# Peptides against a protein of PDB entry 9GMZ, part 58

Target 1, 343 residues: chain A of PDB entry 9GMZ
Amino acid sequence: TGFPLELLTRPATERLAYFENYTVAHPRLKEVYEILMRTIAEPAGASFIFVYGASGVGKTTLRLRVEQKLTELALPKLESDRARVPVVGIEAIAPESRYFNWKEYYTRALITLEEPLIDHKFDYGVRGISRDNFGKINVESKVVAPALRRALENALIHRHPDVFFVDEAQHFGKVASGYKLQDQLDCLKSLANMTGILHCLLGTYELLTFRNLSGQLSRRSVDIHFRRYCADSPEDVQAFKSVLLTFQQHLPLAETPNLVDHWEYFYERTLGCIGTLKDWLKRVLSDALDREATTITLKDLQKRALSVAQCQKMFKEIQEGERQLSETEADVQNLRSALGLGA

## One batch from the design tools (peptide; made by RFdiffusion4, then SolubleMPNN)

Design b1_p11_7_s2 (from b1_p11_7, 8 letters changed)
Fold by OpenDDE base, seed 5:
Structure b1_p11_7_s2 (fold): chain B 343 residues (1-343), chain A 11 residues (1-11)
Amino acid sequence: as target 1 above (343 residues)
Amino acid sequence: SKVIEVDLQVP
């Protein structure tokens, strides 16, 4: 089934919004979704989940779908427990400075956790945190990071989400020294331990640096690798083509474009990352709608493609991440073999 | 928003 044909008579903004809100349930997304949902339901004493993969693989889409599902599952209980928030998700911001801004992080987490629709006023026990006339949290500039942390700890305990999501979590790694990186990890561990709330960190392969620095995290963390589609796998190529076929049917244009015939070009310029593919198609669709075009052409695709130089840079970052994971797997096998355990 | 329950079309 394609897009609703009624969209062809609707404004360009509505047609674009349809495609933007459309999610293809591709095999890797389904797999990682099921693993993540199972891990959230049964964390088995884990305090952290790490979801890592290439930039543009679809981690934000995964997060949003899990947040939606957890919210839907919690609705019957939220009627009886008005203090509960089923899930909270934030995006970590890239620091303007060389150091991660914890004050901003805690402030954003508090604002997200304490949406205006929550009837029960919680006293954070921190002077300078208030609600405005619309129920929105206001944090005075004088409130220091340790006080904001304590407010967030209290809010997380009181609201008791099933999981706390942090997207773009590699930004916690933006520190001047390895020692400071350990301090950042210890801060996150302490927050998870003090609140009893499961934390899910989503990020690029730079998140593996956190994994490697803390042998103690390994005992209380679950790793989920969100893989791209690989051109050397026939199954992955077929899955990638099926995604292209699905997207071409859901582009709200009068004439269905043939994206599948250009699958190699799409793969070349996305590296098998479905988020990158979707963002590319959004840009091309926007241009087509602005021109009132009936379809999109290869020339339209080429105008909005990532440059070869951008793809080469992204591919090097992916290869380094995939290499680190493959070496870790090989090291485990070598250790097992050396111990006289079967691989 | 169409959720993850949308089946992929197979070429």
Scores: peptide ipSAE 0.025, ipTM 0.699, DockQ to the pose 0.493
Fold by OpenDDE base, seed 1:
Structure b1_p11_7_s2 (fold): chain B 343 residues (1-343), chain A 11 residues (1-11)
Amino acid sequence: as target 1 above (343 residues)
Amino acid sequence: SKVIEVDLQVP
């Protein structure tokens, strides 16, 4: 089934919004979604979930879908417990300095956690934290990071989300030394332990560095690899073509473009990353709608494609991440063999 | 092989 044909009579903004909000349930997204939802429901003593994969693989889409589903599942409980927030999700910011800005992190987390119009005034026990008339949290500049941490801990305990999401979590790793990275990880562990809230860190393959640095994290962490589609796998190629077919049916244009026939070009410029594909098609759709075009052409696609140089850079980063994972898998097999556990 | 439409229909 394609897009609602009535969209063809709607403003370009509504047509674009339809496509932006449309999510293809591609096999890798579905798989990771199911694993993540199961892990959140039954963490089995885990304090952390790591979701890692290529930039543009669809991690943000995964997060948003899980947040939506957790909210829907919590609705019956929220009627009785008006203080509860089912899920909280933030994006970690790249530090401008060699140091992660914990004050900014705690402030953003606290603001996001309290964004729901929750009628219940919670006293954070910290001077300089207030709510405005719209229920938004205001944090005065004088509030120091340790006080913001305590406020966030208290808020997380009181609101008790099923999971705390941190997107772009590789930014925690942007520290000048491995020792400082360990301190950051210990800080996150302490926050998770003090609150009893499961943390899910989503990011690039740079998150793998966090696994290697802390044997204590490994015992209380679940790993989820969000893989791209690989052109050397016939199944992955078929899945990628299926995604293209689905997107071409859901582009709100008068004439359905043939994206599937150009699958190799789409693969070349997305590296099998569906988020990159969606963002590309969104840009092309926006251009087509601005021109009141009936369809999308190959020239329209080429105009908004990533450059070959960008793709080559992204591909090197992906290959390095995939290599590190394959080595880790081999190390696990070697460890099992050395322990006398069969392969 | 038939291309499988996989719509995550958000209800």
Scores: peptide ipSAE 0.024, ipTM 0.630, DockQ to the pose 0.158; fails the geometry check
Fold by OpenDDE base, seed 4:
Structure b1_p11_7_s2 (fold): chain B 343 residues (1-343), chain A 11 residues (1-11)
Amino acid sequence: as target 1 above (343 residues)
Amino acid sequence: SKVIEVDLQVP
């Protein structure tokens, strides 16, 4: 079934919002979703989950779907425990400076954790943290990063989320030296240990550097690879075409565009990343709605496509990440062989 | 807003 036909009589804003809020349940998303949900339910002593994959593969969509599901599952318990937050999710921001801004990170985490809908107010035990009349947290400029950390630790303990999500977590790795990267990992590890809260870091293949640098995190981490669709796999090509078919049926336009016939062009400009595809189609849909167009043409697609140079850069980053994973798999086999464990 | 999830259709 396609989009509700009633949308064709609705404002452009509602038509766009429909598509923005639409998620295709593609095979890789379902697989990673099931693994992530199971791991959150039964972490087996893990303190970290690493979800890594190409930029635009759909990690943010995965996070939002898991956050929604965890919230839905927690609703019956939240009636009895009004202090509990089922899940907290933040996006790590790229630092403007050479150093990760921990003060900003802790502030954003506190603001996200303490939504106004929570009836039970928590005292952070830190001067200069207050709530406004709308229940929004205000952090005074005088509050220092160590105090914000203590406030976040206390808030996480009190609210006891099933998981703490950090999206774009590769930004923790944007430090000038490997030593500073270790300090960032030790800081995150300390936060997870002090709170007892499971942390899920979502990011690009740059997260593999975090995994490799901390042998101590390796024993307490679960790794989830969110793969793109590969053109050399017939199954992946079929899945990618199925995604295009599903999107074309859910574009709220008078005439259904034929996206599937252009699958090679879509693949060329998305590298098999469904998030990149969705964002491209959103831009094209917005342009079509602004012009009151009945359909989307190849020219409309070309106008909003990533440049060949952008795709080439993204593809090099993907190939480097996929290579590092293949090397890691080979290292595991070599280790097993060296231990006398059969291959 | 609830994310609308739909299963993939096979071409």
Scores: peptide ipSAE 0.024, ipTM 0.679, DockQ to the pose 0.738
Fold by OpenDDE base, seed 3:
Structure b1_p11_7_s2 (fold): chain B 343 residues (1-343), chain A 11 residues (1-11)
Amino acid sequence: as target 1 above (343 residues)
Amino acid sequence: SKVIEVDLQVP
């Protein structure tokens, strides 16, 4: 089934919003979703989940789907426990300075945690944190990072989310020269331990550096690799073509574009990353709607494609991440062989 | 807004 044909008579904003809110349930997304949901339900003493994969693989889409599902599952309990928040998700911001801004992180986490119209006034135990007339949290400039941390710890304990998501978590790794990434991880580990809340860090392959820095995190973390589709796998190529077929049917245009015939070009410019594909199609759709075009042409696609130089850079970053994982798998096999467990 | 999930169509 394609898009609702009624959209063709709707404003460009509604047509674009339809496509923005549209998600293809592609095999890798479904697999990672199932693993993540199971891990959240049964963390087995884990304090962290690491979800890593290429930029634009679809990690944000995964997060949003899990947040939605956890919220839906919690609804019956939220009627009785109005203080509970089922899930909280924040995007880590790349610091403008060489230092990760913990004050901003804690403030944003508190704001996000309290965005649900929670009728229950919670005293954060910190002077200078208040709610405005709209229920939004205001943090006075005088409130220092340690006080915001205590407020967040108290809020997380009181609201008891099933998971705390941090998207773009590789930005924790952007520390000044001389600061250890370990200190950032120890801070997060302390927050998870103090609150008893499971943390899920989503990010690029740069998150692998986090995993390798702490043998203590390895015992308390679950790793989930969100793989791209690979052109050397016939199954992955078929899945990628199926995604293109599905997207072409859900572009709210008068004439269905033939995206599948251009699958190699789409693969070349997305590296098998479905998020990158969706973002590209979104840009092209926006341009088409602005021109009141009936369809999308190859020229329209080319106009909004990532440059070859951008794709080459992204591909090098992917290859390095995939290489590091492959080396780790080989190390596991070598360890098993050395332990006499057989290959 | 509800995210519309659609299963893959096989080409």
Scores: peptide ipSAE 0.021, ipTM 0.654, DockQ to the pose 0.792

Design b1_p11_7_s3 (from b1_p11_7, 9 letters changed)
Fold by OpenDDE base, seed 2:
Structure b1_p11_7_s3 (fold): chain B 343 residues (1-343), chain A 11 residues (1-11)
Amino acid sequence: as target 1 above (343 residues)
Amino acid sequence: MEVIEVDLEVP
């Protein structure tokens, strides 16, 4: 199965949009998707889910697919409960300052919870939060972070989402002291406890610092490792090649490029991260469409590839994250053995 | 968004 052949007669913008808007359901994405969906359905007293993995592994794609599925599953209930929002997802922004901007976080969360199409006006109990004529939430500059937090708590309780997603959540950790990071986690923990809403934090291996900061948070969290494909695993190499095959079939070009024959080069420049691969191919496809090219060449790929120096830096960050996880897994096994529970 | 299944039958 390939792209619709009718796309070859369509504008370059429509051809590019096709490639942007589909998702390759690769084995690691499916595995993590199923674990995440099950954990959201049956949190078993967990207040947090941590989804961590390499930059460009596909965490945002995972989030968007889960949000879509939760929305679809909630549709029958939303007809009877017009106040409910099935899922909320925000992206944490890197602070321009040494401190995380909680006011901005709460404002973004409120705006995302209160879609303009929700007919039911909610009173936040906070002066300076209003809806405009289009139903969009407006937060006056005078509203302080503690008031925005109370408004968000009330909104989360009233809208009762199955999960609250925070993407790029490693940005909470960019605080100069471990103590301030603990305070931020305690704030998030308090928000989850006060609202009864499950929080899912998605991010890089920098999220592992959050896992180790509080034994109490660890007891109320589920960890999901979104692994890259590894070249030392024959099964992972086969899965990576199958992803390349799927992408080459879905590039809306007159001549199908042979990406699979170049799998080692694709692996070298993506480190087994499918999001990085998709973004690379998107750039190359855009260049090909701009030139009205019939296919993609190795030279076209090389022009848009990450540099070897960028790949070396990314690989070092991945190796450090994978090492920390391996040490933690070994520590758990050692603890179990010491307790007489077996390996 | 369309979901495309991966073809695992790579030669």
Scores: peptide ipSAE 0.156, ipTM 0.834, DockQ to the pose 0.399
Fold by OpenDDE base, seed 4:
Structure b1_p11_7_s3 (fold): chain B 343 residues (1-343), chain A 11 residues (1-11)
Amino acid sequence: as target 1 above (343 residues)
Amino acid sequence: MEVIEVDLEVP
């Protein structure tokens, strides 16, 4: 079934919102979703989950779907425990300075955790943290990072989320020397240990550098690889074409565009990343709606495509990440063989 | 947020 035909008579804003607010449940998203949900339910003593994959593969979509599902599953329990928050999710920001802004991170985490709709308000025990008349947290500029950390630790213990999500988590590493990266990992590890809250870090293949630097995190972490679709796999090509078919059926336009016939061009400009594909189609749909167009043409697609230079850069970053994973898998197999454990 | 299943039967 395609989009609701009634949308064709609706404002451009409603038509665009329809396309923004639906999720295509493609095979890789379903697989990673099931693994992540199972791991959150049964962490088996893990303190961290690492979800890594290409930029634009759909990690933010995965996070939002898991957050929604955990919230839905918690609703019956939240009636009896009004202090509990089922899940908290934050996006890590790239620091403007050479140092990760922990003060900003803790402030954003507190604001996200303590949303206004929570009936049972918590006292942080920290001077300069207050709530406004709408229940929104206000943090005064005088509050220092160690005090904000203690406030977050106390809030996480009190609210007891099933998981704490950190999206774009590669930003913890981008500006740190190797030693500063270790200090940041030790800080996150300490936060997870002090609160007893499972942390899920989502990011690019740059997260593999974090995993490799902390031999102690390896014992307390679960790894989930969110793979892109590969053009050298017939099954992956078929899945990618199926995603294009689904998108063409759900573009709220008078004439259904033929996206599937252009699958190679879509693959060239998305590298098999469905998030990149959705964002591209969203831009093209917005342009089409602004012009009151009946359909999307190849020229409309070309106007909003990533440049070849952007795709080449993204592809090099993907190849390096996939190479590092393949080497790690080979090292595990070599270690097993060397231990006399069969392959 | 609506979830749409992918039709894997592409011609």
Scores: peptide ipSAE 0.157, ipTM 0.843, DockQ to the pose 0.412
Fold by OpenDDE base, seed 3:
Formats: structure tokens, sequence, C-alpha cells
Structure b1_p11_7_s3 (fold): chain B 343 residues (1-343), chain A 11 residues (1-11)
């Protein structure tokens, strides 16, 4: 079934909000979701989960779905334990400077942990952290990063989330030296160890550099590869076409656009990344709604498509990440063969 | 947040 037909009589803002707020449950998203949910439920002594994949593959959508599900599963327990937060998720911000801003990171994490209307005032044990009359955390400028870290450690211990999500986690790595990246990982590792809270880092294939820098993290981490759809796989092409069919049925327009017939063009400009596809269609839908258009045309799609140069750049980054993973798989196979473990 | 299942049988 398509979108609710009543949306055609609604304001453009409501029609756009419908398209923004639904999630297409495509096969790769479901697969990664099930692996991630199982790993959170049974971490088996892991302190970290790494979820890596192409930019625009749908990692943020995955995070939001897991956060929703963990919240739903926790509701019966939250009635008895009002101090508990089931999940916390933040986005790592690209540093404006050559140094990651830990003060900003800890402040954002604290704010996010306290966004639930938690009636229980927790004393963070740090002067200059308070709640306003709206329950929002206020951090005074005088509070230093080590004090904010202690406050976050105490908050994480007290709230005991099942997982701490950090989206766009490749931004920890945008420090100009591998040494600084190691320092960031050691800080995160220390936070996970001190709190006993499982950390999930979601990001691009740049997260693979984190794995290579710390042989100690490999023993305490689970890796989840969120793959794009590949045009050389008939099954992946079919899944991608099915996603296009679903999107065309759920665009709140008077006339259903034929997206499926243009699947090759959609693939060329998304590289099989469903998040990139959704964002593209969102832009095109917004333009169509602003013009009070009855449908979306190929010209409308072309107007909002990523350039060939952008796609070529993104594809090189994907190929490098996929290559590194394939080499690792080959190394594992070679190791197994050398150990006398059959192929 | 609504979840829409993908039908894998595209004509």
Amino acid sequence: as target 1 above (343 residues)
Amino acid sequence: MEVIEVDLEVP
C-alpha cells in the first residue's frame, strides 16, 4: 500500500514530514539491525561495536531504529527504575581545530543523557553543572574537561544505558596524526572500561584505521560491516529496485512517479547507498511540493542529483574501504589455511 | 517512525 491519500490535501510541510519520518526496511538494514541488536543484548565481553560502511548507506537510520527499539523494550523496567536511560546516542562533530574538543563531547553526552524528563535530580559531583527549570543541563564555562569526564562517568554508571552510540565517529580520526587518533581511542576505551557501558561507534570506512591502530581494541570489539548494494549482484540489484518501488509508492504526490525504470541512473548517483537515495528524493520532493507539482520527472531528479565528480570521489572512498576489508578476509583465510583449518 | 517493508518481488 502507498502513502495515505489524505496527505494530498495536507500542507507541503506535512507531506514532506511523512516522507522524512518513514523508514524503508531494506534487506541490508534489517541484517545489520539484527546483528547489532543481538550484539547489544549479548556483548560477550566486548566493550566496543564498530559499525562501518559508505557515507549515506543508512547508519544514522540504523542507530535511530535501534534507539527506538531499546527504548520500547526498556519501558516496563523504566516504570520501576526511573533513573535508567535505555540508550544514549550522540553525533561526533568534526573538530574546527586540529584537536578533538572533549569538553564539547562530554557536554553533549551529558545533555543527551538528561534529555529524558528524569524527575530524579542526580548530583554529578561537579560544581558548575546544574539543571535549569526545564530540566536542561547547564554547564558553566569554568568547568574543565576532566571534571566533565567525571560527571559523564558518574551519569553513565547511574543511568546504565544498554549502549552508548557515537555517530559520525570517523571525526575522532580527523586529527592529522595516527598518534592523536590512538589517544582518542584510548580515551574512549578508558570511558567504556570505567563505566562498564558498551560503546557503539558508527562511521565511514575511515573507522577501519581505528582497528589497525589498536590490537587491544580488536579483542574487545565487534565489527559490523554495513554494505551498500552492488550492481554486480543480481540479488542486490533486485533489492535496490524494490527500494525504488517502495519510495515511488510512498512519495505523497498526486501521480506516482516511475522511479524503477530509472534504476541505473539512481544507482549511478547513489552508489547503492539508500540514505543517499532518500536524501536525494527528499530534496526532489521538497522542490515538487514548493511548485505544487503532481509528480516528479527525470529533469527534477537531475536537478538535485549529486554531480558525477562527487559520485566518483565517493566511489573511490568506498572502493578503498571494500578493498581493505577484502584483504583482511583473504588474510584470515590464509591464516586458517596455514593453521591447517580447511578453507 | 513508520517502518515500510520492502517487497523484493519487483515486476
Scores: peptide ipSAE 0.147, ipTM 0.824, DockQ to the pose 0.408
Fold by OpenDDE base, seed 5:
Structure b1_p11_7_s3 (fold): chain B 343 residues (1-343), chain A 11 residues (1-11)
Amino acid sequence: as target 1 above (343 residues)
Amino acid sequence: MEVIEVDLEVP
């Protein structure tokens, strides 16, 4: 099934919004979604879930799909429990300074958790946190990070979400020293422990540094690797081609482009990352709609492709992450062998 | 957000 043909008579903005607002349920996304949903339902004493994978693999799409599903599942309970928020999701911002801004993090988390439309208003017990006339949270500049943390802890306890999502969580690791990185991890661990709320950190392979720094987090964390599609796997190549086929059918253009014939070029410039592929196609679609074009060409694709230099940089980062995971798997296998356990 | 299952049968 392709896009609704009625879109061809609609404004360019609506045609673009259609392509932006749909999700292709590719095999790796489905697999990670199922693992994540099961882990949230049955955390087995875990305080953290780490979801790591290449930039542009689709982690934000995964988060949004899980948030939607958790919200849908919670609706019957929310009718009786008006204080509850089923899920909270934020994106960690890259610090402009050398250090992560905890004050900004806590403020954004509070703003997201305490939506203006929530009937049950919470008193934060913190002077300088208020609601405006529109119900939006206002945090005065005088409010310090420890007070914002207490407000967030109280809000998380009161609203009791099934999970707290932090996207781009590798930004917590942007500290000048290993000691400061440990302090950041201890801060996050303390927040999860004090609230009893399961935290899910989504990010790049830089999250592996968090996993390696805390043997204590290891006992209370679940790791989920969101893999890219690999060209050395026939099954992964077939899945990647199937994604291209699905995208070409859902580009709201008068003439269906043949993307599948160019699968190697798409793979070369996305490294098997479906988010990168979707973002590339969005840019190309936007350009085509601006020109009132009937289709997209290889030249249109080439104009909006990542450069070879960008792809080479991204590929090195992926290879380093995949290597670290492979070494960890080998270490487990070596330990099992040394213990006289089978493979 | 619409969810579209991938057709894995690429010719």
Scores: peptide ipSAE 0.024, ipTM 0.684, DockQ to the pose 0.433

